# Designs tried in a protein design run: peptides against a protein of PDB entry 4PN1. Part 64

Target 1, 261 residues: chain A of PDB entry 4PN1
Amino acid sequence: KIEMNFLNKPIVPDTTKVISNFLTHYLITEPVEHVEIEAKLGTLIDLETQNRFEFPVMNETILNPEFNLRTRFESDMTASEHKYLNEFLNQAFRDSQKPGRLPFAYKHTKQVDLFYETEDNSRDKIRVSKNQSDNQVLACVKKRRVADLFLYCPNDAFDIRISISDELPVSMPSGNQQPSLTRLKDRVGYVHQEIKIDLTKTTQNDPVYDTTERHELEVEFGNIADLRDRAQKAKDGMEAPLFRRVQLFMDNVRILRREHS

## One batch from the design tools (peptide; made by RFdiffusion4, then SolubleMPNN)

Design b1_p14_6_s2 (from b1_p14_6, 4 letters changed)
Fold by OpenDDE base, seed 3:
Structure b1_p14_6_s2 (fold): chain B 261 residues (1-261), chain A 14 residues (1-14)
Amino acid sequence: as target 1 above (261 residues)
Amino acid sequence: SPLILTVESAQKYL
């Protein structure tokens, strides 16, 4: 008989615990009402060198948010990398449709995001998302970034930013108000076990700046109510359900960040 | 308008 360790019990990785605690804070301790929790693939850039940040670690490392490391996070990738990930996810989708697997769901959305200034001159803009084909309103929200947790991943193609956001549903802006910014988004969404994986191409036309294109990959918790329930149980002393869900999320992130063209 | 890289639909492979 083989045992997994001297206790013969599963052990939770430290990364899982740290992330679980981070999430629990914004789910339970200081709860965000309309919370969105997502991980973006990108690069930690050292502001001094303008190159990828170098930290004296050899594996996935959560950076302490209390320290100013003079970094910025670029939530972008090359068109080639984005294409590769798209092909990879398409294959994963196909494979999941086979008997004995849990299938992916898939959705393709082409939308325009219109950003409006708020009457109170808040830094948080109102975002109206419309379907490009029929101009139907998909969402109208005021999104506030609450917190970020950065993972430096020296062995992978990408670093990770886990973000806590508050997406407050709001009424449509006045019909006479003009958007301050417009973004076109081509998004394909993959959902597996209530974890959402989105590939997004964003085009932004700025009258002052040249047209910019961004290629993003996001991984999001698709069932916040379940996650909040798990976090509450963790606060009550039963951590295993939360750890399992965070582990699932992070394993999906780890798969994706290792893939590159 | 600038060329936007289209994301491939998984549906075409079914």
Scores: peptide ipSAE 0.020, ipTM 0.530, DockQ to the pose 0.015; fails the geometry check
Fold by OpenDDE base, seed 4:
Order: C-alpha cells, then structure tokens, then sequence
Structure b1_p14_6_s2 (fold): chain B 261 residues (1-261), chain A 14 residues (1-14)
C-alpha cells in the first residue's frame, strides 16, 4: 500500500491556496455580482528592458500585487504560437471523443464587438457583441477589470494573468451613438469539465493605424455558480472542493502554457 | 494571418 505522505492526507500546493484565497475574496468577501474569472496566456514585459521580465525564481511564481515590479502584461502571442495551440487543442478535442474520456465541447464564433462611450464618460466602455452572420446581439455589457494576479512562468512559453472582471449587463446604447471602436473576433472555444478555453483572433481596423491583429488564448471558469458555492464552503471551513477546482483550472493552464512549436 | 481552424477543418486537412 502506498500513502500520499506521512499523514496519508492530501496536501494543497501553496499556489492553489493563494489563488483560491484570491478568488474567494471576489466571490464571497467582496462579491462581484457578474464576475468573470479568466487566465490569459501572455508575457510579462519588463518596462526597463522591454524584454520578458526576469525574476530570481526557478518555477511558476505568483507575483505579489503589492509590489510594483515595473512590468506590463502583453496578452498577445505570435501567429505561429497561436496556430500551434489551435492545432494542439483540436487534437485534444479529437482525443477526448474516444471511449472512456470526458469529451470536449466545441464552438466556433465569429463576432463583432462594438465599443461605445458611456454617458458619464467613464473609462469603462459599453461593449456590444454581435454575431457576424446574422447580426444578432450576443451581449451588451460594461466590463470592469477588478483585480489581476500574475504568474511568472520562467520554464514555460507564457506567463499568466488571472483576472477578476465584472461584466455588468447594460442597456443598448442609443441608436444615435457611433462606436468608438470596432473589433472583429474569430473565436474557437473548447469546453472541458466546465473550463472554457478560447482561442481568439482579433482584427481591429484603426482609422489612423494599419489593421492590427491579435492572437489570444484564455482559460475561464465556465461555472461561476459552482465556483461561488465552492468558495462559500471554503469560507465555512470546507476548502477541499474549492482547492480541487482551482487545481484543475491551473493544471489546464499549465498544459497550455507549456505548448509551443 | 493563419486561419483559426475548426475541428472539422482540422480533420479535413489531416
């Protein structure tokens, strides 16, 4: 018989605890009503060097948000990296359809996002998302970034930003308003065990600048209600369900950030 | 820009 350790009990990695506590704060303690929780793959850039940030650590490390490390996060990747991840996820999807596996669900969405200024001239814009094929309104929200948690990943192709956002449903802007910005999004979405993985190619036409294209990969908690329930249980002293869910999420992120051509 | 492949598209080009 093999035991896990000398207590024969699961031990939770510190990373899992830190992230779980971070999530619990915005799920329970100061609850965000329309919370979105996602991890984006990208690169921490050192503002001094304009190169990838370097820190004296040897593995995945959550950066303390209380410290200004003079960094920025770029959630973009190269077209080649994006293509590779797309192929990787397509293969993962196919493999998951085999007997004995839990299958991926898949959705391909082409949408246009129209951004409008708010009446109060707040920094947060109203985003209207429409399906490109039929012009159906998919969403009308005001998204506010609430908090970020950054993971420096020196051994992997990407660093990670975990973001807490508030996606407040709002009324459609008046018909007299013109969008300040329009973005075309080609998104392929994969869902496995209620964790959403989205590959998005975003095209933005700037009237002044040439058309820019971005390539993003995000991992999102697909069942916020369940996550909130788990977080509440954690606050009540039963932490295991939350830890397990966060661990699953992070393992998926870890798989993705390691994959590169 | 590289094409973002659907599952079906990927299957076709394998």
Amino acid sequence: as target 1 above (261 residues)
Amino acid sequence: SPLILTVESAQKYL
Scores: peptide ipSAE 0.023, ipTM 0.568, DockQ to the pose 0.014
Fold by OpenDDE base, seed 2:
Structure b1_p14_6_s2 (fold): chain B 261 residues (1-261), chain A 14 residues (1-14)
Amino acid sequence: as target 1 above (261 residues)
Amino acid sequence: SPLILTVESAQKYL
């Protein structure tokens, strides 16, 4: 007979526990009402060197937000990396359609995001998202970044930012108001076990600067209600359901950040 | 070349 360990009980990885606690805080303790929880692949840049941040660790590590490491996070990747990830996910999608697997769902969306200034000149702009094909309004929100958790991943092509955001639904701006910024988004979304994986190509025209393209990959919790329920249970002393969900999320993130051309 | 963000478009590479 083989046992898991000398207690013969599951043990949660410390990373899972830390992230779970982070999520529980913004789901339950200081709850964000319209919470969005996503991980973005990118690069931690050392502001002193302008190169990727170097920390004396050998594996994935959560950076303590209390320490100012003088870093910035760049969520952009190269077109080649993005293409590679797209092909990788396309293959994963195809493989998941086979018997005995849980299938991916797939959606391709082209949208335009229009940003409007608020009357109070708040930093947070109103974002109106429309479908490019028929100009149908998809969403009108005011998004506020609440918190970030950074993972330095020395063995992988990408570092990770986990972000808590508040996406407040708001009324449409007045018809006479002009957008301050317009972004075109070409997004391919993959959903597996209610974890959303989005590849997004963003095009932005700046009147002063050249047209910029951004290539992003994000992983999002697709069922916030379930996650909140799990977090509540964790707060009440039953942590296992939350840990399992966070572990699934992080495993998907880990798979993706390891892939590179 | 522009990034092709579709599953269907990947079929040509198979």
Scores: peptide ipSAE 0.024, ipTM 0.516, DockQ to the pose 0.014
Fold by OpenDDE base, seed 1:
Structure b1_p14_6_s2 (fold): chain B 261 residues (1-261), chain A 14 residues (1-14)
Amino acid sequence: as target 1 above (261 residues)
Amino acid sequence: SPLILTVESAQKYL
């Protein structure tokens, strides 16, 4: 007979616990009402060197937010990297349609995001999202960044930022207001077991710096209500459901950040 | 090469 360890009980990786606690804080302890929870692939940049951050660790490491490591996170990748991930996810989608698998859902969206200043001139802008094809309003929100958790991943092509945001639905700006910024988004979304994986190409016109493109990959919890319920159970002493969901989320993130051309 | 942000479009590369 083989046992999984000397207690013959499942053990949860420390990374899973730390992330679970982080999420529980903003789901339950200080709950964000309209919470969005996403992980973005990118690069931790050392502000001193302007190169990728280097830390004396050999594996995936959650950075302690209490320490100022003098970094910034660049949520971007090259077009070639983005294309590779797109092809990879397309293959994963196809493979998931096979008998005995749980299938991906797929959605391609093209939208325009219009950003408006708020009356109080706050940092938080109003974002109006419209479908590019029919100009229908998809959303009108004021997004507030609540918290970030950074994972330094020395063995992978990308580092990770897990972000907690509050997306407050708000009324449309007045018709006489002009957007301060306009972005075109071409997004393909893959959903597997209520985890959303989005590849987004963003085009922004800048009158000074010309048109710029940004290439992002984000992984999002698609069922916040379920996640909140799991977090509540964790606070009540039953942690396993939350740990399982966080483990699933992080395994998907880990798969993606390991892929490179 | 441009990104192919569809499953169907990617088939040509398989």
Scores: peptide ipSAE 0.024, ipTM 0.502, DockQ to the pose 0.014

Design b1_p14_6_s3 (from b1_p14_6, 4 letters changed)
Fold by OpenDDE base, seed 5:
Structure b1_p14_6_s3 (fold): chain B 261 residues (1-261), chain A 14 residues (1-14)
Amino acid sequence: as target 1 above (261 residues)
Amino acid sequence: SPMILTVESAKKYL
C-alpha cells in the first residue's frame, strides 16, 4: 500500500498559497471591480548588468515585493521564441481535440488599439480596441495596473510577472479627438478550462523610430467570477477550490515558460 | 518576423 505522505493527505505547495493569497487580496480584501489577472512570460533584467537577473536560488521563486532588486521586467520575447510557442500551442490545440480530452477553443483576432489622452491629463490613457476587419469597437477601457508579483524562474526560458489590473469601461472619446498612439495587434487566443493563453504580436509605428514589433505571451484567468467565488470560500476557511484553480493556472504557466527554441 | 500562425496555417508544418 502506498500513501501520499505520513498523513496520507494532499499537501499544498507554498507557491500556490502565496499566489492564492495575492489573488485573494485583490479579489476580496481590497477588491478590484473590473479585475484582470494575467501572467506574462518575460525576463527579469538586472538594471546593473542589463542581463537576466541572477538570484541565489535554484528553482521558481516568488520575489518579495518589499525588496527593490533593481530589476525591470521585459515582457517581450524574440520572434523565434514566439513562433516556437505558437507552434507548440497549435499542437496542444490539435491534441486536445482528440477523444477523451478537453478541447481548446481557438480564436484569431486582428485588432487596432487606439490610445487617447484623458481630459484630466491623467496618467492612464483611454484605449479603444477595434476589429481590423470591420472597424467595430470591441472595447473602450481605461486600464490601471494595480499590482505585480514576480516569479524568478532560473531553470526556465522565462520569468513570470503576474499582474492585477483594473480595466474600467469608459465612454468613447469625442469624434474630434485624435489618438496619441496606435497599435496593431495580431492575437492568437487559446482557451482551455477557462484559462486563456494569448500570443500577441504588436506593431507600433513611431514617427521618429522605426516600426517596432513586440511579441508577448500571456496567461489569464478566464472566469473571474468563479475565481472570486473560490477566493471568498478560501477566506471563509475552504481553501481547496482556490488552491486547485491556482495550481491549474500555474501549471499551464509552467508548461509554457519551459518551452523555447 | 514570423507571422502568428493559425491552426489552419500551421498544417503545412506537420
Scores: peptide ipSAE 0.026, ipTM 0.443, DockQ to the pose 0.014
Fold by OpenDDE base, seed 1:
Structure b1_p14_6_s3 (fold): chain B 261 residues (1-261), chain A 14 residues (1-14)
Amino acid sequence: as target 1 above (261 residues)
Amino acid sequence: SPMILTVESAKKYL
């Protein structure tokens, strides 16, 4: 007979615990009402060197937010990297349609995001999202970044930022207001077990710097209500459901950040 | 290509 360890009980990695606690804080302790929780692939840049951050660790490491490591996070990748991940996810989608698997859902969306200044000139802008094909309003929100958790991943092509945001639904801007910024988004979305994986190409027209493109991959919790329930159970002493969901989320993130051409 | 691939468009690469 083989046992999993000397206690013969499951053990939870520290990464899972730390992330679970981070999420629990903003789901339960100081709850964000319209919470969005996403992980983005990108690069931690050392502000001193302008190169990828280097830290004396050999594996995935959550950076302590209490320390200013003088970094910025670049939520971008090359077009070729993005294309590779797209092809990878397309294959994963196809494989998931096979008998005995849980299938991916897939959606391709093209939208335009219009950003408007608020009356109070706050840092948070109003974002109006419209479908490019029929100009129908998809959302009108004021998004506030609440917190970030950074994972330095020295063995992978990408580092990770997990972000907590509050997406407050707001009324449409006045018809006489002009957008301060317009972005076109081409997004392919994959959903597996209520985890959303989005590949987004963003095009922004700048009158000074010409048209720029951004390539992002994000992983999002698709069922916040379920996640909140799991977090509440964790606060009440039953942590396993939350740990399982966070582990699933992070395993998907880990798969993606390991893929490279 | 910077193009975002749909599932259908990706079939050409198989």
Scores: peptide ipSAE 0.028, ipTM 0.442, DockQ to the pose 0.014
Fold by OpenDDE base, seed 4:
Structure b1_p14_6_s3 (fold): chain B 261 residues (1-261), chain A 14 residues (1-14)
Amino acid sequence: as target 1 above (261 residues)
Amino acid sequence: SPMILTVESAKKYL
């Protein structure tokens, strides 16, 4: 018989615990009503060097948000990296359809995001998302970034930003309002065990600048209600369900950030 | 930029 350790009890890695606590804060302690929780792959850039941030650590490290490290996060990747991840996920999808596996679900969405200024001239814009094929409104929200948690990943192709956002449903802007910004999104979405993985190619036409294209990969908790329930249980002293869910999420993120050509 | 590959599109190349 093999035991896990000398206590024969599971132990929670600090990464899992820290992230779980971070999530619990915005799920339970100061609850965000329409919370979105996602991790984006990208690069921590040192503002002084304009290169990838370097920190004296040898593995995945959560950066303390209380410290300003004079960095910015770029949630973009090269077209080649994006293509590789797309092919990787397509293969993962195919493999998951085999007997004995839990299958991926897949969705391809082409949408246009229209951004509108708010009446109060707040910094947060109203985003109207429409399906490109039939012009059906998919969402009308005001998204507010609430908090970020950054993971520096020196051994991997990407660093990670975990973001807490509030996606407040709002009424459609008046018909006389023109969008201040329009973005075309080509998104392929993969869902496995209620964790969403989205590859998005975003095209933005700027009237002044040339058309810009972004390539993003995000991992999102697909079942917020379940996550909130787990977080509540954690606050009540039963932490294991939350830790397991966060561990699953992070393992998926770790797979993706390591995978590159 | 390379086209985003759908699952359906990928099947054509198998």
Scores: peptide ipSAE 0.022, ipTM 0.417, DockQ to the pose 0.014
Fold by OpenDDE base, seed 3:
Structure b1_p14_6_s3 (fold): chain B 261 residues (1-261), chain A 14 residues (1-14)
Amino acid sequence: as target 1 above (261 residues)
Amino acid sequence: SPMILTVESAKKYL
């Protein structure tokens, strides 16, 4: 008989605990009402060198948010990297349709995001998302970034930003109001076990700057109610359900950040 | 803008 360790019990990775605590804070302790929780693939850039940040660690490391490391996070990748990940996810989707597997769901959406100033001149703009084909409204929200947690990943193609946001549903802006900003989004979305994986190509036209294109990959918790329930149980002393869900989320992120063209 | 954490506020994630 083989045992996994001298206690013969599963052990939770430290990364899982720290992330679980981070999530629990904004789910339970200081709850965000309309919480969105997502991880973006990107690069931690050292502001002094303008290159990828170098930290004296050899593996995935959560950065302490109290320290100003003079970094910025670039949630972007090359078109080639984005294409590779798209092909990778397409193959994963196909493989998941086989007997004995849990299938992916897939959705392709082309949308336009219109940003409007609020009447109170709040820094948080109203975002109206419309389907490009029929101009139907998909969403109207005021999104506020609440907190970020950064993972430096020296062995992987990408670093990670986990973000807590508040997406408040709001009424449509006045029909006479003009958008201050417009973005076109081509998004392919994959869902597996209620974890959402989105590849997004964003095009923005600026009258002063040339047309910019961004390529993003996001991983999001698709069932916030379940996650909140798990976080509450964790606060009540039963941590295992939360740890399992966070582990699943992070394993998906780890798979993706290791892939590159 | 994201919340700026202090040393004490960061402890809530440990």
Scores: peptide ipSAE 0.063, ipTM 0.542, DockQ to the pose 0.140

Design b1_p14_6_s4 (from b1_p14_6, 5 letters changed)
Fold by OpenDDE base, seed 1:
Structure b1_p14_6_s4 (fold): chain B 261 residues (1-261), chain A 14 residues (1-14)
Amino acid sequence: as target 1 above (261 residues)
Amino acid sequence: SPIILTVESAQKFL
């Protein structure tokens, strides 16, 4: 008989524990009410060199937020990389429809995001999202970034930012108020086991600068209520359900960040 | 630029 290890029990990767603790803090300990939890693929840029950050590690590493590493995170990727990931996910979608698999769900959304200044001149803008086809209001929120956790991934195409955000529903801006910024979003969403993967092409028109296009890939927890329940159980001493969910999330992220054209 | 599948096009692969 072969055993897994000398305890004959599953072991949890340290990365999973660190991330689980991070999530538990903002789900349970200091709970964010309207929490969004996502990972974005991108690049940690060294502010001095303007190149990808280099750290003396050989694999996936969570950066300690207590240290200012003089970096910025760029969530953009090339159109070619974005296209490759789209094709990759399309194939994964097709393969998941086969008997014996859990299928992906798919959704394509085109929306317009209108940003409005707040009356109190707060840093956080009000975002009104509308469907491009019929101008139906999809959401009106004030999004606040609560916390970030950065993963440096020297062997992969992308680094990772895991973000905790508060998406506070708010009243619509006054009808006489003009948006300060407008963004067009073309988004394809893939959902597998309540993990949502979004490819988003964002177009922004600047009156002074040429139209800019951004290409993003994000991975999001699609069932926050379940995640919060798991986090509560973890606080109560049963960590396994949370660890399993975080492991699933991170494995999906790891698959994606390794893919490149 | 990515070739975005529509929901309708995705269903053709089923």
Scores: peptide ipSAE 0.027, ipTM 0.638, DockQ to the pose 0.015; fails the geometry check
Fold by OpenDDE base, seed 5:
Structure b1_p14_6_s4 (fold): chain B 261 residues (1-261), chain A 14 residues (1-14)
Amino acid sequence: as target 1 above (261 residues)
Amino acid sequence: SPIILTVESAQKFL
């Protein structure tokens, strides 16, 4: 008989453990109430060189957040890269509709995000999201970035930022308040096994600068309740369900970050 | 600007 290893048991990659622990902290230990957990594709930029960050590693590496590496993360890609990923995901969607596969769900959404200043002059603006077609309010939230975990991926087209955010539902701004910023979002969303993949083209009009367009790809945990349950079980000594879910998430991210035009 | 293709749009190119 062939065995997996000398213990004949599955082994969990260290990357999976590190990410799982990171998530468990903000799901269970210091729980974020309205948590959003997403990975964005982008580039770690070295602030000194303004080029992609270089680190003496040869593969996917989680950067220690305790160290200031003098980097910024650019959650943007070229229009060509974005188009390629869109085509790639469309093909993946089509292939998943075949017998014997678990299908993707797909949704195309056009929304406008209106940002309002808060009365307390907090850094966090109130975001009102509306459907562009009927102006229906989709959400009114104050989003706070809680934590980031960066993955340097020297062999891939993109680096990864995993972000923990708190999306606090808030009351609508007063009718007399004008938005300080407006963003148009054209988003295509793909969902597979409750992992959400969004391609978003964002158009922003700046009063000083020309209209800027951003192209983003994000991967999100679509079932936070399930993830929280898995994290709780992990804290209680049953780690396998959490590890499996994190592994699935990361494998999807790994697929996407390897693709480029 | 990149064209974000809907599934329906993508099918036209198959």
Scores: peptide ipSAE 0.029, ipTM 0.620, DockQ to the pose 0.014
Fold by OpenDDE base, seed 3:
Structure b1_p14_6_s4 (fold): chain B 261 residues (1-261), chain A 14 residues (1-14)
Amino acid sequence: as target 1 above (261 residues)
Amino acid sequence: SPIILTVESAQKFL
C-alpha cells in the first residue's frame, strides 16, 4: 500500500494558499461587486535592464506586492508563441470532445472596443464593446484595476499576472461623444470546467504611432458566484473547496505558461 | 501577423 505522505492526507501547495487568500480578500473581506479575476501570461521586465526580471529563486514564486521590485509587466507574447498556443488549445479542444472527457466549449468573437472619457474626468474610461459583424453592443463597462499579484516563473516561458478588476456596468456614452481610442479584437475563447482561456489579437491604430498588434493569453474564473461561495466557506473555516478551485485554475495556467514555440 | 484559428479552420491544416 502506498501513502501520499506520513499523514496520508492531501497537502495544499503554499502557492494555492497565498492565491486563495488574495482572492478571498477581494471576494469577501473587501468585496469587489462586479469582480473579474484573470491571469495573463507575459513577462516581468526589469526597468533597469529592460530584460526579463531576475530574482534569486528557482521555481514559481509569488512576488510580494508590498515591495517595489522596479518591474513592469508586459502582457504580450510573440506572434509565433501566440500561434503555438492557439494550435495547442485547438488540439486540447478536439481531444476533450472524445468519450470519457469533459468537453471544452469554444467561441470565436471579433469585436471592436471603443474607449470613452468619463464625464467626471476619472482615470477610468468607459469601454463599449461591439460585435464587428453587426455592430451590436456586447458590453458597456467601466473597468477599474483593483489589485495585481505577480508570479515569477523562472522555469517557464511566461510570468503571470493575476488581476482583480471591477467591471462596473454603465450607461452608453452620449451619441455625440467620440471615442478616445479604438481597438479591434480577434478573440478565441475556450471554456473547460468554467475556467475561461482566451487568446486575443488586438490591433490598435494610433494617429502618431504605426498600427500595433498585441497577442495576449488570459485565463479567467468563469463562475464568480461559485468562487465567492467557496471563498466565503473558506472564511468560515472550510478551505478545501476554494483550494480545489484555485488549484484547478493554476494548473491550467501552469500548462499554458510552459508551452512555447 | 498570424491569424487566430478557429477549431474548424485548424482542422483543415492538420
Scores: peptide ipSAE 0.029, ipTM 0.627, DockQ to the pose 0.014
Fold by OpenDDE base, seed 4:
Structure b1_p14_6_s4 (fold): chain B 261 residues (1-261), chain A 14 residues (1-14)
Amino acid sequence: as target 1 above (261 residues)
Amino acid sequence: SPIILTVESAQKFL
């Protein structure tokens, strides 16, 4: 018989605790009503060098948001990297359909996002998402970025931004309003154990600038109600359910950020 | 730009 450690009890990695506390704050302490919690793969760029940020650490490290490291996060990847991840996830999907596994669900969506200015001239735009095939409205929201947590990952292809957002449902813009921006999104979504993994190719037509294409991969908590319940339990002294869920989320992120062509 | 592959498409081309 083997034991996990000299206490024979699970120990929670510090990363899991830090992230769990971060999430608990915006789920329970100062609750965001329509919270979205996602991790994006990308690159921390050093503003001084314009290269990938370098920090004197040897593994995954959560950056303290209280410190200005003069960085920006680019939530983009090359077409080649994106293609590789697409193929990787397709294979993972296929493998998960085998007996004895928990299967992925899959959804392919092509949508157009229309951005509108708000009446109050707020920096937050209204986003109307429509299905490209039938023009059905999928969502009309005002998305506000609430908080970010950055993970520097020196051993992996990507760094990570975990974002807390508020996706407030709002009424449709008046019929007389024209969108200030239009984006076409080709998205393939994979769901495993209520963790959502989305590969998105975004095309933006700018009347002044050439058409730009962006390639993104995001990992999202698919069951916010469950996560909030877990966070509440954590506040009440039962942390294990939250830690387990965060660990699952982060393990999926870790798998993805290690994969590259 | 690479095409975003559906699962079904991947099965045909792999």
Scores: peptide ipSAE 0.026, ipTM 0.597, DockQ to the pose 0.014

